# Ledger of designs, part 2: peptides against a protein of PDB entry 4JHK

Target 1, 212 residues: chain A of PDB entry 4JHK
Amino acid sequence: EDYKIQSFDLETQKLLKTALKDPGSVDLEKVSSVIVDQSLKDQVFSREAGRICYTIVQAEAKQTNGSVFRRNLLNRLQQEFKAREETRKRSTQEWVCLVSFICNIFDYLKVNNMPMVALVHPVYDCLFRLAQSDALKNEEEVDCLVLQLHRIGDQLEKMNVQLMDELFNLLRDGFLLQEDLSSMGRLLLLEILEFRAGGWKLSDTAQKYYYS

## One batch from the design tools (peptide)

Design b1_p8_1_s4 (made by RFdiffusion4, then SolubleMPNN; from b1_p8_1, 3 letters changed)
Fold by OpenDDE base, seed 4:
Structure b1_p8_1_s4 (fold): chain B 212 residues (1-212), chain A 8 residues (1-8)
Amino acid sequence: as target 1 above (212 residues)
Amino acid sequence: SLRDEVLS
């Protein structure tokens, strides 16, 4: 398979490629750190990172029945999650990258074809943070919020519909009541409200209305 | 589309 790792230097690319094929021959802690570090800088990569991580996890499981990579990955992820408010204060861009990465790990890193239950609340916590009024006024955060909900909203709802209802109550209130939303932000909130209401999909008409 | 209107 082709993995989008061109943003790394050649040595790191080689490291990642080796990890994908022969994880036992590389330092999997280093691999996890590299992936997390880049995911915190590049939201586009964070999407690919989920797929890469899943592949490495599967490769290691197959090769040695080990889980060194996953443990290191999740440990690092937990550290970043715990520091999420500090990250947000430091850099909105890094914050949305963190959220994106966590959501993508949730999306791709399945266990027995099921989401990792341990990630459910961290994901919701991130999304709820993005749904607060101080975040909704920032279009970058709204973009992230809506993007994640498009990607994993249906899966996340299956894990906890009550939290999803609460989240969307905040989004509805933001759409209706918050005065300092950007025009695009308000549009995105409306779209995602409709997206969920439509069963986490858009009709052709709605698709054209919002994105054509 | 509404998106186009917002971006214009």
Scores: peptide ipSAE 0.024, ipTM 0.667, DockQ to the pose 0.023
Fold by OpenDDE base, seed 2:
Structure b1_p8_1_s4 (fold): chain B 212 residues (1-212), chain A 8 residues (1-8)
Amino acid sequence: as target 1 above (212 residues)
Amino acid sequence: SLRDEVLS
């Protein structure tokens, strides 16, 4: 498989490629750090990072039955999650990258083919933060929120339907009541409301309405 | 589409 790692220098690219094939031959703590650092800068990479992380986890498990990479990755994620409010204050871009990365890890990094239960609340916490009024007025945050719900909403709902109901109550209220939403933000909220109502899919009519 | 109208 090809991985989108062109944004790294050649030495780091080599490190990542080696980690993907022979994780036991590299410093997996360093690998995890590099992946997290780049994911906080590039939202496009954050999705690829999820796939990369899963591949490394699988490779290490098969090679040594180890979980060094996963432990280091999750430890770093926890640190960034704890500091999420400071990150948001510093940079909206870094904040949405963080959310995107956490959601992508949830999506890709399965344990025994199951979502990691430990990530459920952190993911919801991030999405709830994006659903607050001060975040909904920022189109970049709305874009992130809606994108993640399209990607992992159905999986998250299976883990905790009550939290999903509460989240979508906020989104509905935002759509209906919040005055300082951008036109695109309001459109995105409407679309995601309909998306969930339709069983996390859009009808042909709705598909044409939103995307034709 | 509505999306096109909003983006225009």
Scores: peptide ipSAE 0.023, ipTM 0.666, DockQ to the pose 0.023
Fold by OpenDDE base, seed 1:
Structure b1_p8_1_s4 (fold): chain B 212 residues (1-212), chain A 8 residues (1-8)
Amino acid sequence: as target 1 above (212 residues)
Amino acid sequence: SLRDEVLS
């Protein structure tokens, strides 16, 4: 199985490949740190990072019945989450990368085929932050918000429908009432409102309307 | 599409 890790230097690629196949032979704290660091730089990689992390977790569980990698990963993720407001102030790109990474970890790192309960509130907290007026005015943040809801919205709703209702109340109000939304921002909000209303899917007609 | 209209 091939993973998109060409953005790393050759030595780091070797480290990651070894972690994927023989996690017990590498420093899993270092591996987790490298993955998080790169995920904060590249939102596209954050998706791949979820797959990589899942594979390493499964490999370690199979090899030693251990969870060292997952523990280190979640510890680092917690640190970045706690500092999310400072990250947002420093760099919108890093902020949306962080949100994307957290959401992708939620999506891929499952226990008994179920999402990790511990990640539910952190994910919602990130999405609620993106739904605030100061974030909705930024297309990059709106794009991130809508993308994550497309990917994991149905799963999140199953975990806490009340929070999802509250989130979409904010999105509806933003769409209707906020004056400094871009045209694309309004389009994206309308689309995601319809997406949830349609059971987290779009009809063929709606698909053509928004994306054709 | 609406997307095309927004981007035009």
Scores: peptide ipSAE 0.023, ipTM 0.658, DockQ to the pose 0.023
Fold by OpenDDE base, seed 5:
Structure b1_p8_1_s4 (fold): chain B 212 residues (1-212), chain A 8 residues (1-8)
Amino acid sequence: as target 1 above (212 residues)
Amino acid sequence: SLRDEVLS
């Protein structure tokens, strides 16, 4: 299986490759830190990072029945999550990377084929933050919000439908009432509203309307 | 598409 780790230096690539095959032979705290650091810089990598993390978790579980990597990963995520407002203030890009990463971890890092319950509220908190008026006016944040909901919205709803209802109430209000949305932002909100209404999928008609 | 309209 090929993992997209070409963005790292050769030494780090070796570290990651070893972690994927023989996690017990490397510093898994360092591995987790490297993955998080890169994910906070590159939103595209965050999806690959989720897959990498899942593989390492499975490898460690199989090798030693351990969970050192997962613990370190979650600890780092918690730190970043707690500092999310400061991150957003410092850099919108870093903020959306953080949200993307935590959502992708939620998506990929399954335990016994189940989502990690501990990530549900942090994910929702991030999405709720993106749904606030000051964030909805920023197209980069709207892009992130809508992207994550496309990817994991159905899973999140299964975990807590009440929170999802509340979130989409905010999105509806933003779409209808907020005056300083960009045209694209408003379009994206409408699309995601319809996406959920359609059972987290687009009808053929909607697909044509939005993308054809 | 609506996207095309918005981006015009």
Scores: peptide ipSAE 0.022, ipTM 0.661, DockQ to the pose 0.023

Design b1_p8_2 (made by RFdiffusion4)
Fold by OpenDDE base, seed 3:
Structure b1_p8_2 (fold): chain B 212 residues (1-212), chain A 8 residues (1-8)
Amino acid sequence: as target 1 above (212 residues)
Amino acid sequence: SSFTYSFD
């Protein structure tokens, strides 16, 4: 199994590779910090980061029955989450990276093949923030919102269908009523509305229409 | 809401 970590320098790549195979031989606090820092800068990496984190968690559990990496990871994530509004004000790019990372951790960092319950509300809070009118007018935020819902929407709904209903009420209203949506933003909202309505899947025809 | 899984 290959992990896409070419964005790091060679020394850091070695550190990460070692953490994946022999977590007890590296500073797992440092590893977690490196992963979080890069995930907050690179949305593409944040997806890979989820997979990497899961593997490290498994490796550490197997090797030492420890959870040092996970604890450090989640502590840092909690800190970033608490500061999310300041992050959004500072940089839209950093904000969407944060949301993406939280969602990817939710997606990959499962226990007994189930998502961590503690992450459910934070994830929804992020998505609800992206569904507000001031965010929907920003295409970068809409892109992030729609992407996450494609990836984890079905899982989130299983955890709390009421919150998902409320979220999609906002998205429907945004699609129908908000005047300052971009054309692409409006298209993306329509697509995600159809996506959920279709049971969190798109037909081949719909896929071609929206993404060909 | 906030994380409930805190270790600090």
Scores: peptide ipSAE 0.031, ipTM 0.689, DockQ to the pose 0.070
Fold by OpenDDE base, seed 4:
Structure b1_p8_2 (fold): chain B 212 residues (1-212), chain A 8 residues (1-8)
Amino acid sequence: as target 1 above (212 residues)
Amino acid sequence: SSFTYSFD
């Protein structure tokens, strides 16, 4: 299976590849650290990171019935989540990477083919933060918010429809009432409102309209 | 909200 790890040096790539196939032969704490660090810098990688993490978790489970990697990963994720406001203040880019990574872990790191319940509220907290007025005026944060909702919104709603309703109330209010949205930000909010209203689906025509 | 449990 092909994983997008070209952004790492060759030594790290080898480490990751080994972790994917023979997790017991590598330092899984180091592996988790590398993945998290890169995910906090590269939002594109964070998507792949979720898939990589799931694969390593499964490989370790099969090999030793262990969960060293998952424990290290989630511990680090929890630490980063707790510091999310400081991260946002320091760097919008790092903040949206963090959100993206958390969402992608939620998306890929399943337990018995189900989302990890422990991640539901942290994910919503991140999305609610992105839905606040001070975040909605930043197009980078709006991009992140809308992207995550496209990716995992349907799953999140299944976990807690009440929170999703509350979130989208904020988005609707932002779309209608907030004055300092960018034109693209406003368009993205409209799109995601329509996306959910359509059962988390867009027609090909609508897709082209909003993302061409 | 936060994670409901720690793995430490």
Scores: peptide ipSAE 0.030, ipTM 0.688, DockQ to the pose 0.072
Fold by OpenDDE base, seed 1:
Structure b1_p8_2 (fold): chain B 212 residues (1-212), chain A 8 residues (1-8)
Amino acid sequence: as target 1 above (212 residues)
Amino acid sequence: SSFTYSFD
């Protein structure tokens, strides 16, 4: 019952708390919009947002057997996804927040304990975009890419190993061949290559080496 | 590619 929603004003906090306990008593479209808006501003919140969204989905299912919140949430995500190139051009920060949020929804918003199949390709599309040369030169985008792969890479691979192989081919090429990578960016790419090669795990020693 | 469904 502990949700990190202190970044919202008191009225919105009350709205979210009510949605978590009694979703039928609030405007679930508004709730979804508020969560998406804040997730586009704060990448750290985007992870908490995934947990919040899952809780609201479960609460609504139990209360009314409905899925109004999930539909509104996914509709908004689809809109933001379609506009992702415009978002990236406008603000790298908003772009990586969007990617983070989509990945976190993939991670948390499971149906029957399974990832939503409809989100697989959108998630991969975001990660492939981050793996392009014009994105790899930006450390903020590399940070986002590596973070998401650490969080959901193993799940994504289970959904489509071919796409994961193709993605990591791009990352290997970026690591080896791209000249305008920062030293940290290159190090992060090496780390994530090692991470997957190790079965999506790193030893404590390796973890400390790459992230200390 | 994109979302494979729409709720609209």
Scores: peptide ipSAE 0.030, ipTM 0.686, DockQ to the pose 0.075
Fold by OpenDDE base, seed 5:
Structure b1_p8_2 (fold): chain B 212 residues (1-212), chain A 8 residues (1-8)
Amino acid sequence: as target 1 above (212 residues)
Amino acid sequence: SSFTYSFD
């Protein structure tokens, strides 16, 4: 398999490639740090990072029955999660990167093809934060919220439908009651409301309406 | 809230 790691320097690329093939021969704490650092800078990389992380986890499990990489990854994520409000204050871009990465780890880092239960509430907490009034008026945050719900909403709902109902109550209220939403933000909220109502799918007609 | 996974 080919992984999109061209954004790293050659030495780091070598490190990552080695981790993917022979995780026992590298410093997996360093590898996890590198992946998290880049994911917090580049939202697009987050999806690829999820795939990379899953591969390393599987490789380490097969090689040594170890979980050093996963432990370090999750510890770092927890640190970033705990500091999420400060991150948001410092940089909206970094905040949405953090949310994107956590959601992508939830999506890709499966154990026996099951989502990690430990990530469910942190993911919901991030999405609930994006659903607050001060975030909904920020188009960049709305973009992030809607993107994540498109990617993992169906999986997340299966883990806790009550929280998903509560989240979408906030989104509906935002759509209907909040006056300082951008036109695009309001459009995106409407779209995601329809998306869930349609079983986390959009009709061809709706897709053309929103994205053509 | 936070992760239910152990933290170092």
Scores: peptide ipSAE 0.031, ipTM 0.686, DockQ to the pose 0.074

Design b1_p8_2_s1 (made by RFdiffusion4, then SolubleMPNN; from b1_p8_2, 6 letters changed)
Fold by OpenDDE base, seed 4:
Structure b1_p8_2_s1 (fold): chain B 212 residues (1-212), chain A 8 residues (1-8)
Amino acid sequence: as target 1 above (212 residues)
Amino acid sequence: MSLSFSYE
């Protein structure tokens, strides 16, 4: 299985692969740290990191009934989340990577095959931040916002439809009223508005229109 | 209010 860990050096790749198969034989704190660090630097990896994390969590649970990896992961994630405004100020790229990673964790790291309730508000907080006027004018942030909503919007809505309504009110206002949106940003907002309106689905025709 | 998601 491809976990998209090509961005790591070979030694780290081996570490991760071992964690995936035999988590008890590696330092799971180190593994979690490596995953979070890379997720903040590489958005391609951050998109897949949740799946990797879930696999490690399941492997550890199966092997030892332990949760060392999950505890370390969530602790670090919480720290990064709390510092999200400083991260955004320092680096837009790291900020969107952080959002992507948090959303991906929400998507994959489930408890009893259900999303972790504790992640719902943090995810929404990130998305609401991306929906603010100062973020909507940045195409990189708009791209991140729309991408996450495509990936987990339906799940998030199931967890809290009120917050989703509020979020999309902001997006609609941004689309209609904000003057300094990029052309692509405006197009992306329109697309995601249509996406939700269509039940979080796009027709093949619409897909080609927006993304070809 | 954001929820904490630490399990410790």
Scores: peptide ipSAE 0.026, ipTM 0.638, DockQ to the pose 0.077; fails the geometry check
Fold by OpenDDE base, seed 1:
Formats: structure tokens, C-alpha cells, sequence
Structure b1_p8_2_s1 (fold): chain B 212 residues (1-212), chain A 8 residues (1-8)
């Protein structure tokens, strides 16, 4: 298996590759820190990071029956989550990267093929923050919100339909009532409303309408 | 909403 880790220097690439094959031979705290740091810089990488993290977790479980990597990863995520408002104030880009990474960890880091229950509320908290009026007027945040809902909305709804209903009430109100939405932002909100209403999928015609 | 999680 190959992983998209070209953004790292050669030494770090070797570290990650070793962690994937022989996690017991590397500093797994360092590995987790490197992955989180890069995920906060590159939203595209955050998806690959989820897959990488899951592989390392599985490798460590098989090798030592340990969970050192997962513990360090989640502790770092907790720290970043706690500081999310400061991150958002400092950099919208870093904020949406953080949200993307948390959502991708939720998506990939399954336990017994089930999402980690502990991540459900943190993920919803991030999405609810993106659904606030001050965030909906920012197209970059709307892009992030809609992207995550496309990726994990159906899974999140299965975990807590009440929170999903509340979230989409905010999105409908934003679409209908918020005056400082961009045309693209309003279009994206309409699309995601339709996406959920259609069972978390779009027809080919609708796909072309919204994304072409 | 302002929920947190702990893994320590």
C-alpha cells in the first residue's frame, strides 16, 4: 500500500512508513504529532491522514495489543478542539483543516467497524459552529461544512438524528433568512439540504447542476 | 453547544 505523504521530508516519510509496518520501533507520540501538524496545514491531506491513522492503530493492535498511538492522537485532537475558537480567529484555513481532520478521523478510525462514540459530539460541535451566522457568511467555512456533511453526514445521523435535525434547521434558516450569504454559499446550502432530503445522495442531474 | 471529550 502507498500513502500520499510526499509533503513530508524524507526522514519523516521514513518515520511514517516505519510506523505503518512496525509501530513498536518508533516514537508513536512523535508520529501522531507529525500527522496532526500536517493535517492542520492541508485539508486534502487530512483525509489521507485518517487512513494512515487507522492503519497505524491496526498495526499496533496486532503487534503489541497496544493503543499508544490512538491515545496520543486523540489527546492532541482534544487539545486542538479545545482551542478551536482561537484557531478560527487566527486562521480560517487552519480552522477548516482542523474540522476536516476531526471528521476524517471519525470516518476512518472505526472500532469494530463502528464510529468512535466519543467523537460524535465533538464532530457535531464543529459542524454547529460552521452553521452559525458568522461562519455561514464565509464561503470557505460553508465549503468545509458541506464537504464534511457529504462525507460523513449519513454516519452522523445514524449516531444522533436529533442533533442532525437541529443542525439542518440552522442551515435552512441560514439559506432562507441570512442576507449576507454569497450566491455560492446559498447554492451550497441548498445543495446540502437537497442531499440529505434525498437520502444522503444526489442524482446525476443534480450532481451536474451543483458542481459543474 | 460547547461539548468536550477526554482521552487522557
Amino acid sequence: as target 1 above (212 residues)
Amino acid sequence: MSLSFSYE
Scores: peptide ipSAE 0.026, ipTM 0.645, DockQ to the pose 0.130
Fold by OpenDDE base, seed 5:
Structure b1_p8_2_s1 (fold): chain B 212 residues (1-212), chain A 8 residues (1-8)
Amino acid sequence: as target 1 above (212 residues)
Amino acid sequence: MSLSFSYE
């Protein structure tokens, strides 16, 4: 199985490859740190990072019945999550990378084929933040919000439908009432509203409307 | 119209 780690230097690539195959032979705290650091810089990598993390977790569990990597990963995520408002203030790009990474970890890092319950509220908190008026007027944040909901919305709703209803109430209000939305932002909100209404799927009609 | 946003 090939993992997209070409963005790292050769030494780090070797570290990651070793972690994937023989996690007991490397410093898993360092590995987790490297993955998180890169994910906070590159939103595209964050999805691959989720897959990598899952593989390492499974490999460690199989090899030593350990959970050192997962523990370090989640601890780092918690730290970044707690500082999310400062991150957003400092850099929108870093903020959306953080959200993307947390969502991708939720998506990929399953235990016994189930989402980690501990990540449910943090994910919702991030999405609720993106649904606030000051964020909805920022296209980069709207892009992130809509992307995550497309990726994990159905899974997240299964974990807590009440929070999802509340989230989409905010999105509907933004779509209908907020005056300073960009045209694209408003269009994206409409699309995601229809997406959920359609059972987290786009109808053929909607597909043609938005993507033709 | 097409959205420039990609969900890939």
Scores: peptide ipSAE 0.016, ipTM 0.611, DockQ to the pose 0.033; fails the geometry check
Fold by OpenDDE base, seed 2:
Structure b1_p8_2_s1 (fold): chain B 212 residues (1-212), chain A 8 residues (1-8)
Amino acid sequence: as target 1 above (212 residues)
Amino acid sequence: MSLSFSYE
């Protein structure tokens, strides 16, 4: 299996490749730190990172029945999550990378084929933050919000439909009432509203409207 | 809100 890790130096690439195949032979704390650091800087990598993390978790579980990598990964995510407001103030790009990474971990890092319950509220917290008025006016944040809802919205709703209803109330209000949305932002909000209303899919008519 | 999802 091929993983997109060309953004790392050769030594780090070797480290990651070894972690994927023989996690017991590397420092898994270091591996987790490297993955998180890169995911906070590169949104494109964040989705790949989720897949990489899942593979390492499975490999370690199979090899030693251990969970060192997952524990270190989640500990680091907790630290970044706690500092999310400071991150957002410092860099919108790093903030949306953080959200993307947390959502991707939720999407990929299953336990017994189920989402980690502990990640549900943190994910919603991030999405709710993106749904606030000060965030909705920023197209980069709207892009992130809508992208994550497309990817994991159906799964999140299954975990907590009440929170999803509350979130989409904010999105509806933003779409209808907020005056300083960009044209694209407003379009994206409309699309995601229809996406959920249609059972987390678009009709053929809607598909043509938004993507033609 | 600060929720904990970490392991020790």
Scores: peptide ipSAE 0.026, ipTM 0.645, DockQ to the pose 0.080

Design b1_p8_2_s2 (made by RFdiffusion4, then SolubleMPNN; from b1_p8_2, 6 letters changed)
Fold by OpenDDE base, seed 2:
Structure b1_p8_2_s2 (fold): chain B 212 residues (1-212), chain A 8 residues (1-8)
Amino acid sequence: as target 1 above (212 residues)
Amino acid sequence: MSLSFSYP
């Protein structure tokens, strides 16, 4: 199985590959730190990071019945989450990478084949932040918001439909009322509104409209 | 809105 880790130096690539196959032979705290650091800088990797993390978690569980990697990963995520506003102010790119990473962890890192309940509120908090007026005017943030909702919206709604309703109220209002949205941003909001309204699916007609 | 990160 191939993982998108070409952005790392060769030594780090080797570390990650070893973690994926033989997690007991490496420093899993270091591995988690490296993954989080890169996920904040590289959106392409951030998308893949969830899958990588899940694989390492499974490998460690099978090898030692341990959870060192997951604990360290979550500890680091908690730190980054707490600092999310500062991150956003410093770098929009790092901010959307952080959101993407947290959402990907939610998507891939299951406990007994179920989403981690502890991540539900943090994910919603990130999405709500992206749904604020100051964020909706930034196309990069809208892209991130819509992408995450496409990926995990249905799962997230199952965890808390009330919060999802509140979130989409903000998105609807943004679409209808906010004047400084970009044309593309407005289009993306419309698309995601329709996507949810259709049960997190698009009709063939809608598919052609938005993606042709 | 300010939500807390927590462990499972």
Scores: peptide ipSAE 0.024, ipTM 0.631, DockQ to the pose 0.124; fails the geometry check
Fold by OpenDDE base, seed 3:
Structure b1_p8_2_s2 (fold): chain B 212 residues (1-212), chain A 8 residues (1-8)
Amino acid sequence: as target 1 above (212 residues)
Amino acid sequence: MSLSFSYP
């Protein structure tokens, strides 16, 4: 499998490639740090990062039955999560990157093909934060919220339908009642409301309406 | 809120 790591320098690319194939031969703490740092800067990379992380975790488990990489990764995520409000205040871009990364780790870093239970509430907490009025008025935050719900909404709902209902109540209210939404933000909220109502699937008709 | 990212 090919991994999109062209944004890194050649030395780091080599490090990552080695980690993917022979994790025991590299500093996995350093590898995790590099991946997290880049994911907090590039929202697009965060999805690829999830896949990379999964592969490294599996490779290390198979090779040494170890979990050094995962431990370091999750520890760093917890640190960033705890500081999420400060991150949001400092930079909306960094904040949405953080949310994206946490969601993508949830999506890819599965145990026995199941999501990590420990990540469920952190993910919901991030999404609920994006669903607050002060965040819904920011199109970048709405973009992030809707994107994550498209990617992992069905999985999250299976983990906790009550929280998902509460979240979408906020989104419905935002769509209907909040006056300072952008036109695009309002459109995105409508789309995601319909997306869930359709069983986390987009009908051909809806797809043409929103994206064609 | 006590959250742990440590998961086996």
Scores: peptide ipSAE 0.022, ipTM 0.623, DockQ to the pose 0.067
Fold by OpenDDE base, seed 4:
Structure b1_p8_2_s2 (fold): chain B 212 residues (1-212), chain A 8 residues (1-8)
Amino acid sequence: as target 1 above (212 residues)
Amino acid sequence: MSLSFSYP
């Protein structure tokens, strides 16, 4: 299985691989903490972590009907979410990693094949924060915002179309009215506006225009 | 709004 865990040392990689196959044989609290810690530092991993987490959850459920991993994961995630403003102040990179991780947990950690309802508002809260003027001027935050909307925007809209409308009103206003957007940031906002308007998809022509 | 990640 091609889980993107190359950023870990070999011992930790082994731990994670064991958790994926035989979760009962490892300390699942430690596994969850390792995943969260790395997700806050590595966006490449954070966008993969959701899939890893889901797999571990399913493996544990199947093996022991347990939920130790999920419980520890969600507890830690809640703590990080609550501290998101402090995280943003400390490190934009960690902040966007946190957002990416939360979004990917939303994307992959399904319950009965449905998104966890409890994660809907936290995800929107993160995206709304990225849509504020002070965040839109930072290209790293715009990149994160647009990336998440590409990945889970359609799912989020299904969960709450009103919040999505409100979010995109902010993005439209940012695109039209905010003066200190980078050229790339403005382009990305335009693209995501068009992306949603097109039913969360881009034509081949549009794809080439924005991502040549 | 307060949220609990422990649910469900």
Scores: peptide ipSAE 0.020, ipTM 0.616, DockQ to the pose 0.069
Fold by OpenDDE base, seed 5:
Structure b1_p8_2_s2 (fold): chain B 212 residues (1-212), chain A 8 residues (1-8)
Amino acid sequence: as target 1 above (212 residues)
Amino acid sequence: MSLSFSYP
């Protein structure tokens, strides 16, 4: 299996490769920090990061029955999550990277083939923040919100349908009532509303309409 | 048309 880690320097690449094969031979706290740091800079990397993290977790579990990497990863995520409002104020880009990373960890870092329950509320909190009026007017935030819901919305709903209903009430209100949405933002909200209504799938007609 | 975000 090939992992996209070419964006790192050679030394870090070696570190990551070793972590993937022999996690017990490296500083797993450092590994987790490197992955988080890069994910907070590059939203595209977040998905790959999730896959990498899952592999390391599995490798460590097999090797030593340990969970050092996962613990360090989650601790760092918790720190970033707690500071999310400050991050948003500092940089919208960093904020959406953070949300993307948390969502991708939720998506890929399964434990016994199940989502990590500890991440459910943090993910919803991030999505609810993106659904506020001050965020909905920003296309970058709407883009992030809709992307994450496409990726993990069905899984999140299974974990807490009530929160999902509340979230989509906000999105509906934003779509219908908020006047300062961009045309693209409004289109994205409409699309995701239809996406969920269709059981987290797009009809052929909708697919052609939005993505032709 | 295509939306701005990357569809999974």
Scores: peptide ipSAE 0.010, ipTM 0.604, DockQ to the pose 0.034

